# Peptides against a protein of PDB entry 3OIQ, part 19

Target 1, 212 residues: chain A of PDB entry 3OIQ
Amino acid sequence: KNRIFVSSSKDFEGYPSKAIVPVQFVALLTSIHLTETKCLLGFSNFERRGDQSQEDQYLIKLKFKDRGSERLARITISLLCQYFDIELPDLDSDSGASPTVILRDIHLERLCFSSCKALYVSKHGNYTLFLEDIKPLDLVSVISTISTKSTNSSKHSSSELISECDLNNSLVDIFNNLIEMNRDEKNRFKFVKLIHYDIELKKFVQDQQKVL

## One batch from the design tools (peptide; made by RFdiffusion4, then SolubleMPNN)

Design b1_p10_3_s4 (from b1_p10_3 with E3D Q9K)
Fold by OpenDDE base, seed 5:
Structure b1_p10_3_s4 (fold): chain B 212 residues (1-212), chain A 10 residues (1-10)
Amino acid sequence: as target 1 above (212 residues)
Amino acid sequence: EDDEYLFSKP
């Protein structure tokens, strides 16, 4: 079955009430919830949804049923946090207590762009998104991709291609939404409060603001 | 725990 690119988490409202659908999206990591019994990742593209919180528009479950799946979840969290320079407590501590990690509003300090593959699993209209794969995206690479409109179709075989257009459009939409949030005095998000706010990001935001 | 659906469709 072909993997479906998802541009909005509202698309799931139209999905089948009993299905397994492989999906993919690009979004910002907004939250991490790791306890003794569950692992959840929150993502958002910050699409406007009225007065609702724009955090966790994509809530993704990691399997957490046995020592093997728990270990994989912990490794996934550690690697993501290492990639995005997110400070975590030592998850491998021999102290027998599994560390609890609850991070929210990650996007207020770091832009953690992530390309996610997930399974939409539904029954009786209810659904869960299960993580299949996650690729962290480098912010410089994201900025470069948007700026160049680079039709550099790397000759990766046609069967797994996210439409380069769909990816680029979603990345542009995320930045446009962040620019709108940055302009809103009531919104907590400000580019200048990002820990990694540099001259390149500043220039890109200033140039993108002129097009909007 | 894995049988708990996170989302209800409207």
Scores: peptide ipSAE 0.352, ipTM 0.848, DockQ to the pose 0.727
Fold by OpenDDE base, seed 3:
Parts: structure tokens; C-alpha cells; sequence
Structure b1_p10_3_s4 (fold): chain B 212 residues (1-212), chain A 10 residues (1-10)
């Protein structure tokens, strides 16, 4: 099935009012919402949308209908948080109460780059994005990919490959948006406040700032 | 099951 690469969450405004469309995007993880009844992940590319919050531009629903889907959602959250060094309360509490997790503004402390596959599902002009797959991206690998303009033709089988150009362009756009936010005195985002702010990220940001 | 849609189109 042809999966559409999405560069902007505005693209969904033009989508059909009754459809199921497989989509893919790259964005930063901004929020986690896990309760007894639902699981949501928020993502953003920080594209400017007037004076509105740039958080949760891609709000993604996980299936949460039975014990099996709930367990899969909890495992997905645990593995993502383990990969990004996000501290979670123990989800395996011996107390028969499912723990509630509400995290917001994750991008203020950690750059959690994620490649997401989702289903756009619309009816009556309303839509929901359902998670199909998520791949966390390593920040060092992201910086290296942007810096080298790497056309690394990974010989992965042709049927589901994002254009490597679309991925790289989206990663560049995210960093450019973060640089603009960092320059804005009113914006809470600052690179120097990231827990993982190192010499490599500092140098990369300084080099990108000279081109913008 | 009202699959509550998260987004409304403008």
C-alpha cells in the first residue's frame, strides 16, 4: 500500500472527510498521555501556526480496547521512555490500579526524534491518527545524517521506503524551527536547557545558525 | 463505540 510522507500537519486539512490513509512523518515527541481508558502520544515539527502552541501538532492514538491492546500500549510507552531516558513510574505496580502517566513539554528537556507510521482515519470531517509503528531515532545519527547530506541508499527493499530526501528535509526543518524558537526570548525552548546538551549538539547548532 | 475523533477540520 502506498504510504504518504507528511511534511506538515496542515496537510490533513486537505485530506478526504471520509477516508483511511496510511501516512508517515518524522517529528519530536512532545507529550505522553496514558490513563485507564486511553493512550495518546503527542508529536511536533514546531512549524509556525500563528500564536498557537506548537505542541501536539501530531496527536496519535494507540489502540486501547482490551487487556491485550492495553498491554501493548504500556509496553510501547515503556520501550520509548527507556530509549529516550524518560523516567516513568513503574507500570508493573502490584497494586491492581493501572498507573496514570501524563507528561508534557518533553522537547524542553529532551529531543526525542521519532519516525511514525500511522493511519489517518476520517469521518464527517473529523479525523484521528492511529499508531501503526514507531521508530525512535538516535540524536547523534540525526545530526550526522543532516551534516553529511548522506544519500546513503540503504538497500532496504523498495516497497515501504520513505524517500531519504523527505526524511532529511523534515529533520532539517525541525532543527531550523528549534533554532528560531531558541532565538525567540518569549519561547521556553532553549538548547542549553536540554539534559543531553553536549559539545556535538552545541557545535551543530552553532554551524546551522550561521546558515540561517 | 463512539470512536471520538481527536481532530475537527477547520
Amino acid sequence: as target 1 above (212 residues)
Amino acid sequence: EDDEYLFSKP
Scores: peptide ipSAE 0.354, ipTM 0.844, DockQ to the pose 0.810
Fold by OpenDDE base, seed 1:
Structure b1_p10_3_s4 (fold): chain B 212 residues (1-212), chain A 10 residues (1-10)
Amino acid sequence: as target 1 above (212 residues)
Amino acid sequence: EDDEYLFSKP
């Protein structure tokens, strides 16, 4: 079954009311919700949707039904947080209570670009996205990918080329949305407030701001 | 287990 690349969370409004569709998207990690009974990851591309919060446009459920799936969810969160340098409370506390993690607004401190594979599962107009795979993306690699219009049309199959173009377009759209948020005095997002704000990111943002 | 659907379509 071909995996569908999703450029907007609005695409799901047009999806079937009873289906299982494998999807892929790229977005920023915005939230982590781990409790005793559920695990959710929130992502956003920050597309403008009226006056509603632009966070958690892609809310993804991890399986959390048994001790094995719970362990996998905890390991997944730990590995993502290690990659993005996100401080978690110690998940290994000897107190037999599973630690609750609720992080929001992650994008205000760190740009956590992530390529996600999920299953869209719908019934009676309701849907859930289930995580299948997640790949964290390095910010330097994201900046380089956007800056280098890949003129290397090397002989990859037309299906792989479409996926690279869709990925690059979505990364550009995310940065454009972040630039608009940074220009808005009412918006909490500011590039200069990112913990990892460096000369490379500063230059990239300044160069993109001249084109917008 | 009722898989709690996170989203309702408009």
Scores: peptide ipSAE 0.354, ipTM 0.845, DockQ to the pose 0.793
Fold by OpenDDE base, seed 2:
Order: structure tokens, then sequence, then C-alpha cells
Structure b1_p10_3_s4 (fold): chain B 212 residues (1-212), chain A 10 residues (1-10)
């Protein structure tokens, strides 16, 4: 089945009112919502949408219908948080209640680049994105990928034609949007407030700012 | 349980 690369969450406005479409995108993790009844991940590329919040442009549902799917959702969140060095409240509270995790504005403290595979599922014009797969991306690797216009198509012959161009363009667009947010005095996002803000990220941002 | 759709198209 051909998976569609999505560069904007506005693309879903044009999608069929009754369909199941495999999609993929790259975005920053912005929120985590785990309760007893649902698990949601928010992502954004920070595309300008007028006066709308730039967070959670891609709200992704994890299946949470049975003990198996709930366990998979919890493991997925734990692994993502471990990878991005996100502190979770201790899930080991002896109270047999599943711990509630609500994290918002993750992008204000950490740049959590993620390559996502999802199912667009629609009925009567309404839709939900269901997570199929997630790959966290290392920030150093993202910076390297953007800085090196890698004309080296490493032909990883994985039958999923992720256009390396589409991925790279979306990564560039995200950084450009973050640079614009950083320049906006009204925007809460500032690179210097990131916990992992280092000399490498500083240099990269300064070099990208000269091209914009 | 009706899988509550997260998004409504206008």
Amino acid sequence: as target 1 above (212 residues)
Amino acid sequence: EDDEYLFSKP
C-alpha cells in the first residue's frame, strides 16, 4: 500500500470523508496525553495557521481499547520519553490506578524530532490519525542532514519510498518556522531556553538565520 | 464505543 508523505496537516482537509489512508510525516513532539481511557501524542511542524495555536497540528491517537494496546501505548510513551530525556512522573505508584500523564509545550524545553507513520481514518468527514510507527530522530543527525545537502541517496532499498527530499524539506521547514518563532517577541519559543541548547545548535541556528 | 473522531472537517 502506498504511504503518502504529508508536509502539512492541512492536506487532510482535501482527504476523502470516508477512507483509510496510510500517511507519514516528520514533526516535533509537542504534547503527551495519557489517561485511563485514551492516549494521544501531539506533534507540530509549526506551520503558520493564522491565529490558531501552532501546537498539536498532528494529534495522533494510540489504540487504547484493551490491556494489550494499553501496554503498547505505555511502552511507546516510556521509550519516547527515555529517548528524548523527558521526565515522566513515576509510573510505579502502587495505587492500581494507571498514572495520568499530561505534558504540553514539550517543544519549549526540548526539540523532539519524530518520523511518524499513521493511519488517516475518516467517516462522515470526521477523521482520526492512528499511530502505526514512530521513529525518534537525533537532533545532531537532523542538523547534520540539513547542513549536508546529502545528494548521497544512500539507496537503502527499503520498499517504502520515503522521498529523502520530502523528509529533508520538512526538517528545513520546521527549523525555519522555529527561527521565525524565535524572532517573534510574542512567541514563547526561544532556542536559548531549550535544556539541550549547546554551541552546535547555536551555530546551526545562526547559520540558518543568515539564509532567511 | 463510537471511536470519537478527534477532528471534524468543516
Scores: peptide ipSAE 0.351, ipTM 0.843, DockQ to the pose 0.761

Design b1_p10_4_s1 (from b1_p10_4, 7 letters changed)
Fold by OpenDDE base, seed 1:
Structure b1_p10_4_s1 (fold): chain B 212 residues (1-212), chain A 10 residues (1-10)
Amino acid sequence: as target 1 above (212 residues)
Amino acid sequence: MKSYDESLEL
């Protein structure tokens, strides 16, 4: 079944009111919500949405209905946090209760680029997203991908892969939105406040700011 | 406008 690349969470307005549609997008991780009963990941491209918060434009459910799915959700969160160097609150409470993790505004400290595969599930005009797969993206690789105009049109076989163009366009759009947020004095987002702000990211942002 | 519904299951 063809997976649809999603450039905007507004695309879901045009989707069927009763369907299961495999989708894929790239976005920044903005929130983690893990409790005893549920697991949600929030993502955003920071598209302007009037006066609404730009966080959590994509809310993705992890399956959390049995010990096996709960374990998989916890492992997924641990691996993502390990990859992005996100400190989890100490999971070692001597109380045999599964620790609650609620992280918000992750993008204010770390740019956690992620390629997500999900199922769009709709009923009666409402929808949810279920996680199928997640690939964390390295920031150096993201910067390199945007900076190198895709000159490798290697015509390798029309299998169900994202257009390299769709990925690159979405990554550019995210950076453009972050540059606009960084220019807004009222916006909490600032590149210089990122824990991983380095010379490469600084140069890339300065070069992109000249084009916008 | 479609709303996100956290109660939906697969």
Scores: peptide ipSAE 0.702, ipTM 0.968, DockQ to the pose 0.827
Fold by OpenDDE base, seed 2:
Structure b1_p10_4_s1 (fold): chain B 212 residues (1-212), chain A 10 residues (1-10)
Amino acid sequence: as target 1 above (212 residues)
Amino acid sequence: MKSYDESLEL
């Protein structure tokens, strides 16, 4: 199936009012909403949208209709949180109630880069996104990818590749937007407040700030 | 303007 790379969530304004369109994008994880009845992930590229919240530009639903889909959603959240060192409230509460997880502003503490595959689903001009696949990206690998301006097409022979150009451009745009947010005194985002802020990230940000 | 609709099902 032809999957469309999405550089901006504004692209959905041009999409059909009644369709199912396979899409892919790269963004930062901004929120997790897991309840007894639903599972949502929020993502953002932090594109300037005037006075609108820069968070949750991509709201993605996980299927949550039966015990199988609910279990898959819970495992997906657990694995993502484990990968990004996000502390979940103890899932082992002996109360037969499924634990509720509501995390917001994740990007203020951790840069959780994620490559997402989703279905754009529209009816009557409104839309939603359903998760098909998610790949967490390592920050060191992201920094290395941007820094090397990889002209080496790693021919990963999968029939559904994000173009290396589209991936690299989106990663650069995210970092540029984060640098702008870091420069804005009114913005809560600051690189020095990230839990994983190290010498490598510091150097990379300082070098990118000279190019902007 | 398109809005996000959380109620939409697949």
Scores: peptide ipSAE 0.703, ipTM 0.968, DockQ to the pose 0.847
Fold by OpenDDE base, seed 3:
Structure b1_p10_4_s1 (fold): chain B 212 residues (1-212), chain A 10 residues (1-10)
Amino acid sequence: as target 1 above (212 residues)
Amino acid sequence: MKSYDESLEL
């Protein structure tokens, strides 16, 4: 299937009012909402949207209709949180109560870069996004990718011609937006408040700030 | 303006 790369969640304004469109984007994980009845992931590229919250620009539903899909959703959340060092309550409660997880503002403590494949689903002019696949991205790998201007077309995947340039441009845009947020005294986001703020990230941010 | 609709299902 031809998958569309999405650089902005504003692109959905131009999409069909009744369609199923496979999409891909890269963004930061901002929220997790797991209850007894639903599972949602929030993502953002922190694109400026006037006075609106820059959080949860991409709300992604996990299928949560039966015990099998619920189990898959819980496993997906567990694996993502393990990868990003996000502490979760034990999802295997012997108490028979499905644990509720509500995490917000994840980007204030951790930069959780994620490549998402989703289905844009629209009806009556409204839309939702369903998760098809998620790949967590390592921050060192993201920094390296931006720094090297990697034109190395990795020959890995003849079925989805998503330009490596589109991925790299979106990663640059996210960092530029984070730099702007860090410069804004009113913005809660600060690089120095990240739990994983190290010398490498500090140097990278300082070098990017000289270009902006 | 398109709104996000959490009630939409596949």
Scores: peptide ipSAE 0.703, ipTM 0.968, DockQ to the pose 0.824
Fold by OpenDDE base, seed 4:
Structure b1_p10_4_s1 (fold): chain B 212 residues (1-212), chain A 10 residues (1-10)
Amino acid sequence: as target 1 above (212 residues)
Amino acid sequence: MKSYDESLEL
């Protein structure tokens, strides 16, 4: 089945009102919501939507219906937070109460680029998104990919032809949106407030700001 | 307008 690359969460407005559609997108992790009964990840590309919050444009459910799926969700959250250096309370506490984790505005401290595979699931005109796969992206690798226009099509001839162009265009769009947010005095997002703000990111942002 | 529905299951 062909997986659809999604550049905007507005695309879902045109989707079927009763379907299961495999999708993929790239976005920044913005929120984590883990309770005893559910696990949600929020993502955004920070596309301007008028007066609507730019956070959580993609709300992704992890399957959380049995002990096996709950364990997989907790492991997924732990591994993502370890990769992005996000401090979590110990999810493995021997106290039989599963810890509640509610993190918001993650993008204000860390740029957590993620390539997500999900199922768009619709019924009665409403929809949800279920996580199938997540790949965290290294910021240095993202910056390098945008800067070099890497035409290194390693044709891994696996039938998941998501165009390297679609991924690269979405990464550029995210950075452009972050630059606009950084220029807005009313926006809380500032590159200089990122915990990992270094000379490489500073130079990249300064070079991109000259093109916009 | 389509709304996100957190109650939907697979």
Scores: peptide ipSAE 0.702, ipTM 0.968, DockQ to the pose 0.828

Design b1_p10_4_s2 (from b1_p10_4, 6 letters changed)
Fold by OpenDDE base, seed 3:
Parts: structure tokens; C-alpha cells; sequence
Structure b1_p10_4_s2 (fold): chain B 212 residues (1-212), chain A 10 residues (1-10)
């Protein structure tokens, strides 16, 4: 099936009111909501949407209907949090109570870049997104990709012609949006408040700020 | 305006 690259969550306004459309996007992880009955991941590219919160622009459901899907959701959350150094309570509680995890504003402490594959599912003019696949992206790799203008078409997978240009453009757009948020005195986001703020990220942000 | 609907299932 041809997967559509999504640069904006506004694109869904133009989508069919009854469809299943495979999509892909890149965004920052902003929230995790794991309960006894559901698992949601929030993502954002921080695209300006007037006075609305820029958080959770992409709400992604994990399948959570049976013990097998619940286990897969919990494993997915554990692996993502391990990759991004996000502290979770032990999801294997001997107490038989499934642990509840509610994390918000993750982007204020950590830039968790993620490439997501999802199903856009619409019914009666409304939609949801179901997770199909998630790839966490290393921040050094993201910075390198933006800096090098990598036109190296990696011949990876003839089945999903997602332009490397679309991925790179979306990564640039996210950083530009973060730079704008960092310049806004009213915005809570500040690069210097990131736990992983280093000399490399500082230099990259300073160099990008000269172009904007 | 399309809204996100958490009740939609696959």
C-alpha cells in the first residue's frame, strides 16, 4: 500500500471522512498515556495553530483490546522510554495492578524525535491514528541530517517511496518551530532547560538561528 | 473541522 508522508496534522482535514489511510510522519514525542484500558502516544511538530496548545498534534493509539496487544503496548512504551532515557515505574508490578503511566510535556526536558507509521482511520467525519511502527531517532543523527543536506538517497525499501527530502524538511521545520518557541518569552520551551543540552546542540541552534 | 475520536476502533 502506498504510505502518505504527512508534514502537518492539518492534512487530515482534507482526508476522506470514511477511510483507512496508511501514513508516516516525523515528530517529537510529547506525551505518554498508559492505563488499564488504553495506550496513547502524543506527538507534535509544533506547527503554529493559533492560540491552541502545540502539544499532542498527533495522538496515536496503540491497540489495547486483549492481553497480547496490551503486552505489546507496554513493551513498546518500555523500549521507547529506555531509548530516550525516560524513567518509568516498573511495568512488571508483582501486585497484579497494571501500572498507570501519564507523562506530559516530554519535549520540555527531552527532544524525542520519532518516525511514526500509522493508520489514519476515519468514521463519521472524525478520525483516529493507530500505531503500526515507530522508530526513535537519535538527536545527533537528526542534527547531522539537517546540517549535511543529505541528498544521499539510501536505496532502502522499494515499497515506501517516502522522499528523504520530506523527512529532512519536516526535521528542519520542527527545529525552526522550536527556535521560534525558544525566542518567545511566554513559551515554556527553552533549549537550555533540556536535560541533554550539550555543546553540539547549542552550536547547531546558534547556527540555525542566524538563518531565521 | 475533523475531530480526533478516541472511540474509533480498527
Amino acid sequence: as target 1 above (212 residues)
Amino acid sequence: MKSYDESIEL
Scores: peptide ipSAE 0.716, ipTM 0.970, DockQ to the pose 0.826
Fold by OpenDDE base, seed 4:
Structure b1_p10_4_s2 (fold): chain B 212 residues (1-212), chain A 10 residues (1-10)
Amino acid sequence: as target 1 above (212 residues)
Amino acid sequence: MKSYDESIEL
């Protein structure tokens, strides 16, 4: 089945009202919601939506219905947070209460670029998204990919032809949206407040700001 | 308008 690349969460408005559609997108991790009964990840590309919050444009459910799926969800959250250097309370506490984790506005401290595979699932005209796969993206690699226009089509001839162009365009759009947010005095997002703000990111942002 | 529905299961 062909996986659809999604550049905007508005695309779901045109989707079928009763379907299961494999999708893929790239976005920043904005929130984590882990309780005893559910696990949700929030993502955003920060596309302007009028007066609506730019956070959590993609709400992704992890399967959380049995001990095996709950364990997989907790491991997924732990591995993502380890990769992005996000401090979590110990999820493995021998106290039989699973810790509640509620993180919001992650993008204000860290740029957590993620390539997500999900199932769009619609019933009764509404929809949800279920996580199938997640790949964290290194910020240096993202900056390098945008800067070099790397046409290194390593044709890995696996039948998942998601265009490297679609990924690169979405990464550029995210940075452009972040630059606009950084210029807005009312927006809490500022590049200089990122914990990992370095000379490379500073230079990249300054060079992109000249093109916008 | 389509809304996100957290109650939807697979």
Scores: peptide ipSAE 0.716, ipTM 0.970, DockQ to the pose 0.840
Fold by OpenDDE base, seed 1:
Structure b1_p10_4_s2 (fold): chain B 212 residues (1-212), chain A 10 residues (1-10)
Amino acid sequence: as target 1 above (212 residues)
Amino acid sequence: MKSYDESIEL
């Protein structure tokens, strides 16, 4: 079944009111919500949505209905946090309760680029997203991908892969939105406040700011 | 306008 690349969470307005549609997008991780009963990941492209918060434009459910799915959700969160160097609150509470993790505004400290595969599931005009797969993206690789105009049209076989163009366009759009947020004095997002702000990211942002 | 519904299951 062809997976649809999603450039905007507004695309879901045009989707069927009763369907299961495999989707894929790239976005920044903005929130983690892990409790005893549920696991949600929030992502955003920071598209302007009037006066609404630009966080959590894509809310993704992890399956959390049995010990096996709960374990998989916890492992997924641990691996993502390890990859992005996100400090989890100490999971070692001597109380045999599964620790609650609620992280918000992750993008204010770290740019956690992620390629997500999900199922769009709609019922009665409302929808949810279920995680199928997640690939964290390295920021150096993201910067390199945007900076190198895709000159490798290697015509390798029409399998269900994202257009390299769709990925690159979405990554550019995210950076453009972050540059606009960085220019807004009222916006909490600032590149210089990122824990991983380095010379490469600084140069890339300065070069992109001249084109916008 | 479609809303996100956390109660939807697979």
Scores: peptide ipSAE 0.716, ipTM 0.970, DockQ to the pose 0.828
Fold by OpenDDE base, seed 2:
Structure b1_p10_4_s2 (fold): chain B 212 residues (1-212), chain A 10 residues (1-10)
Amino acid sequence: as target 1 above (212 residues)
Amino acid sequence: MKSYDESIEL
């Protein structure tokens, strides 16, 4: 199936009003909403949208219809949080109630870069996104990818080639948007407030700020 | 304008 790379969630305005379209994008994890009845992930590339919230530009549903899909959703959230060092409230509460997780503004503390595969599902002109696959991206690897301007097509022989150009452009755009947010005194986002803010990230941001 | 609709099922 041809998967469409999405650089902006505004692209969905042009999509069919009744379709299922496989899509892929790269964005930062901004929110997690896990309850007894649903699981949602929020993502953003922080594209400027006027006065609208820059968060949750991509809201993705996990399937949550049966015990199997609920278990898969909970495992997916646990593995993502483990990968990004996100503390979850203790899932082991002996109360037979499934723990509720509501995290917002994740990008204010951690840069959680993620490559997402999803289904755009449209009915009656409205749409939702369903998660098909998620790959967390390591920040050091993201910085290295942007810095090297990789002309070396690593022929990863997966039959669903993300254009290496589309990935790299989206990663650059995200960092540029974060640099703009960091420069804005009204914006809550600041690189120096990230828990993982180190000498490498500091240097990279300083070098990117000279190119903008 | 298209809106996100959380009620849409697959």
Scores: peptide ipSAE 0.717, ipTM 0.970, DockQ to the pose 0.847

Design b1_p10_4_s3 (from b1_p10_4, 6 letters changed)
Fold by OpenDDE base, seed 3:
Structure b1_p10_4_s3 (fold): chain B 212 residues (1-212), chain A 10 residues (1-10)
Amino acid sequence: as target 1 above (212 residues)
Amino acid sequence: SKSYDESLEL
């Protein structure tokens, strides 16, 4: 399938007002909203949008129409949270009520880089995003990818023409935006407040700050 | 401008 790489959530302004378009983007997980009736994931690249909240620039729906899709959504959330070391209440509680999970501002504590495949679905000039696939990205791998400038076209993505360059550029842009947020005294985001803030991340941020 | 519509379904 021809999947479009999306570098900005503003790109959707130019999309068709009645379409289904396969898209992919890379962003940080910012929110999780799981209730009895819906499952949403919020993502952001922290692109400057004036005075608006930089969170949930990509709001993605998980299919939540039947017991099978609900179970798949809960499993997806569980696996994602296990990967990023996000504490969740037990989603399998015998208490007959499905647990409600509402997490916000995830990026203030953890950098949860994710490569998302979604369907852009538009009707009447409005749109939504449906999750098709999610790949969590390891922070060490993200840092190494940005640092190595590796134009090594791994021939392995022949079926989805997403440029490795587009992925790398998007990761760089996210880090640059985070560096700007970290420099802003009014911004709540600070690298030193991340639970996983280590010497490697510190060095990487210091080296990137010299170029910006 | 386009808005996000959470009510849209596949």
Scores: peptide ipSAE 0.712, ipTM 0.970, DockQ to the pose 0.841
Fold by OpenDDE base, seed 1:
Structure b1_p10_4_s3 (fold): chain B 212 residues (1-212), chain A 10 residues (1-10)
Amino acid sequence: as target 1 above (212 residues)
Amino acid sequence: SKSYDESLEL
């Protein structure tokens, strides 16, 4: 099926006012909102949007209508948090209440690169996004992918894979935006405050900062 | 401008 790669959340302004469109994007996980009644994931590429918060540019709904979909949502959150080493608050509340997870500004502590497949659903000019699939990306793999200008034109023209160019461009754009945020003294984001800040990330950021 | 609508369902 034709899935559209989305480089900017502004692309949705040009989308149909009544449609279901399969989309795919790469962004950083910024928020998790899990309650008794809903599950949302927030993502951002930190594209400049005037004076608005750059968080949650892509709000993705998980289906949360029955015990089966609720279970799948909870498992999805658990697996993502396990992969990114995100500590969920131990809501061992003795009260038997469904654990409520509200995490914001995840990008201030961890760069959680994610490749998302979603359904864009619009009605009457408004839209929402429903999660179809999520692939967490390893930061070392992201850095290597950007650093190696992939000359591997492997002619595997399967019309269902993201163009390697679209992925690389989006990853570069995210890092460029993070470098700009890191240079801004008023911005809370700083690479040196990331829990996983290592020699490889430090070198990569220093090399990218010389080109910008 | 298109707005995000959390109330929309599949």
Scores: peptide ipSAE 0.711, ipTM 0.970, DockQ to the pose 0.845
Fold by OpenDDE base, seed 4:
Structure b1_p10_4_s3 (fold): chain B 212 residues (1-212), chain A 10 residues (1-10)
Amino acid sequence: as target 1 above (212 residues)
Amino acid sequence: SKSYDESLEL
C-alpha cells in the first residue's frame, strides 16, 4: 500500500470522508496524554494557522482497548521519554492504579523530532490518526542531514519510497518555523531555553537565520 | 471543515 507523506496537517481537509489512509509525517513531539482509558501523542511542525495554537497539529491515538495494547502504549511512551530524556513518573508502579501522565509544551524544553507512521481513519466526515510506528530522530543527525544536503540516498530497497527530499524539506520547514517563533517576543519558544542548547545547535540556528 | 474525532476506532 502506498504511504502518503504529509507535509501539513491541513492536507487532511482534502482527504476522503470515509477512508483508511496510511500516512507518514515528521514533526516535533509537543504533548503526551496517558490515562487509564486513552493514550494520545501531540505533534507539531509549527505551521502558522492564524490565531490557533500551533501545538498538537497532529494528534495521534495509540490503541488502548485491551491489556496488550495498553502495555504496548505504556512501553512506547517509556521508550520515547527515555530517548528524549523526558522525566516520567514510574509507569510500572506496583500500585494497581496506572499513573496518569499529562505533559504539554514539550518543545519549550526539548526538540523531540519524530518520524511517525499513522493511519488516517475517517468516518462521517471526521477523522482520527492511529499510530503504526514512531522513530525518534537525534537532533545532531537532523542538523547534519539538513546541513549536508545528503545526495547519498542509500537506496535501501524498502518499497516504502518516501523521498528523502520530503523528509528533509519538512525538517527545514520546522526549523524555519522555530526561528520565526524565536524572533517573536510574544512566543514562549526560545532556543536558549532548551535544556540541550549547545554550541552546535547555536551555530546551526545562527547560520539558518542568515538565510531567512 | 473536517474535525478531529478522538472517539473514532479502528
Scores: peptide ipSAE 0.711, ipTM 0.970, DockQ to the pose 0.844
Fold by OpenDDE base, seed 5:
Structure b1_p10_4_s3 (fold): chain B 212 residues (1-212), chain A 10 residues (1-10)
Amino acid sequence: as target 1 above (212 residues)
Amino acid sequence: SKSYDESLEL
């Protein structure tokens, strides 16, 4: 089955009420919820949805049913946090209790761009998302991809890749939304408050702000 | 509208 690229979590409103649909999206990591019984990742593209919270527009479940799936979930969280320089409490507590990790508003400190593959699973008109794969994206690479207007139609005729256009459009949309949030005095998001705010990101934001 | 349902399993 072809994987569907999702530009908005509103797309799920039109999806089947009983299906399993492979999807893919690009978004910022906004939350991590790891407990003894579940693992959830929140993502957002910060699309404006009226007065609704812009966080956790894509809530992704990791399988957490047995020791194997729990281990995979914990490893996934550890690797993501290592990649994004997110400090976690030591997951290796000698006490045999799995540490609880609840992080929210990650985007206020770090832009954690992620390409996610998930299963949309619906039953009785409700849905959930299960993680299949996650690729963290380097911010420098994201900035370069947007800036270069990737005219490289990579002739990789593999029917399974997101169109480079869909990826780029989603990344641009995210940055545009962040710029709007940064301009809003009521919004907590500010680029200058990012721990990794550097000259490159500053320049990129300033250049994008001239086009918006 | 479709709601997110955390109780759904694969």
Scores: peptide ipSAE 0.712, ipTM 0.970, DockQ to the pose 0.843

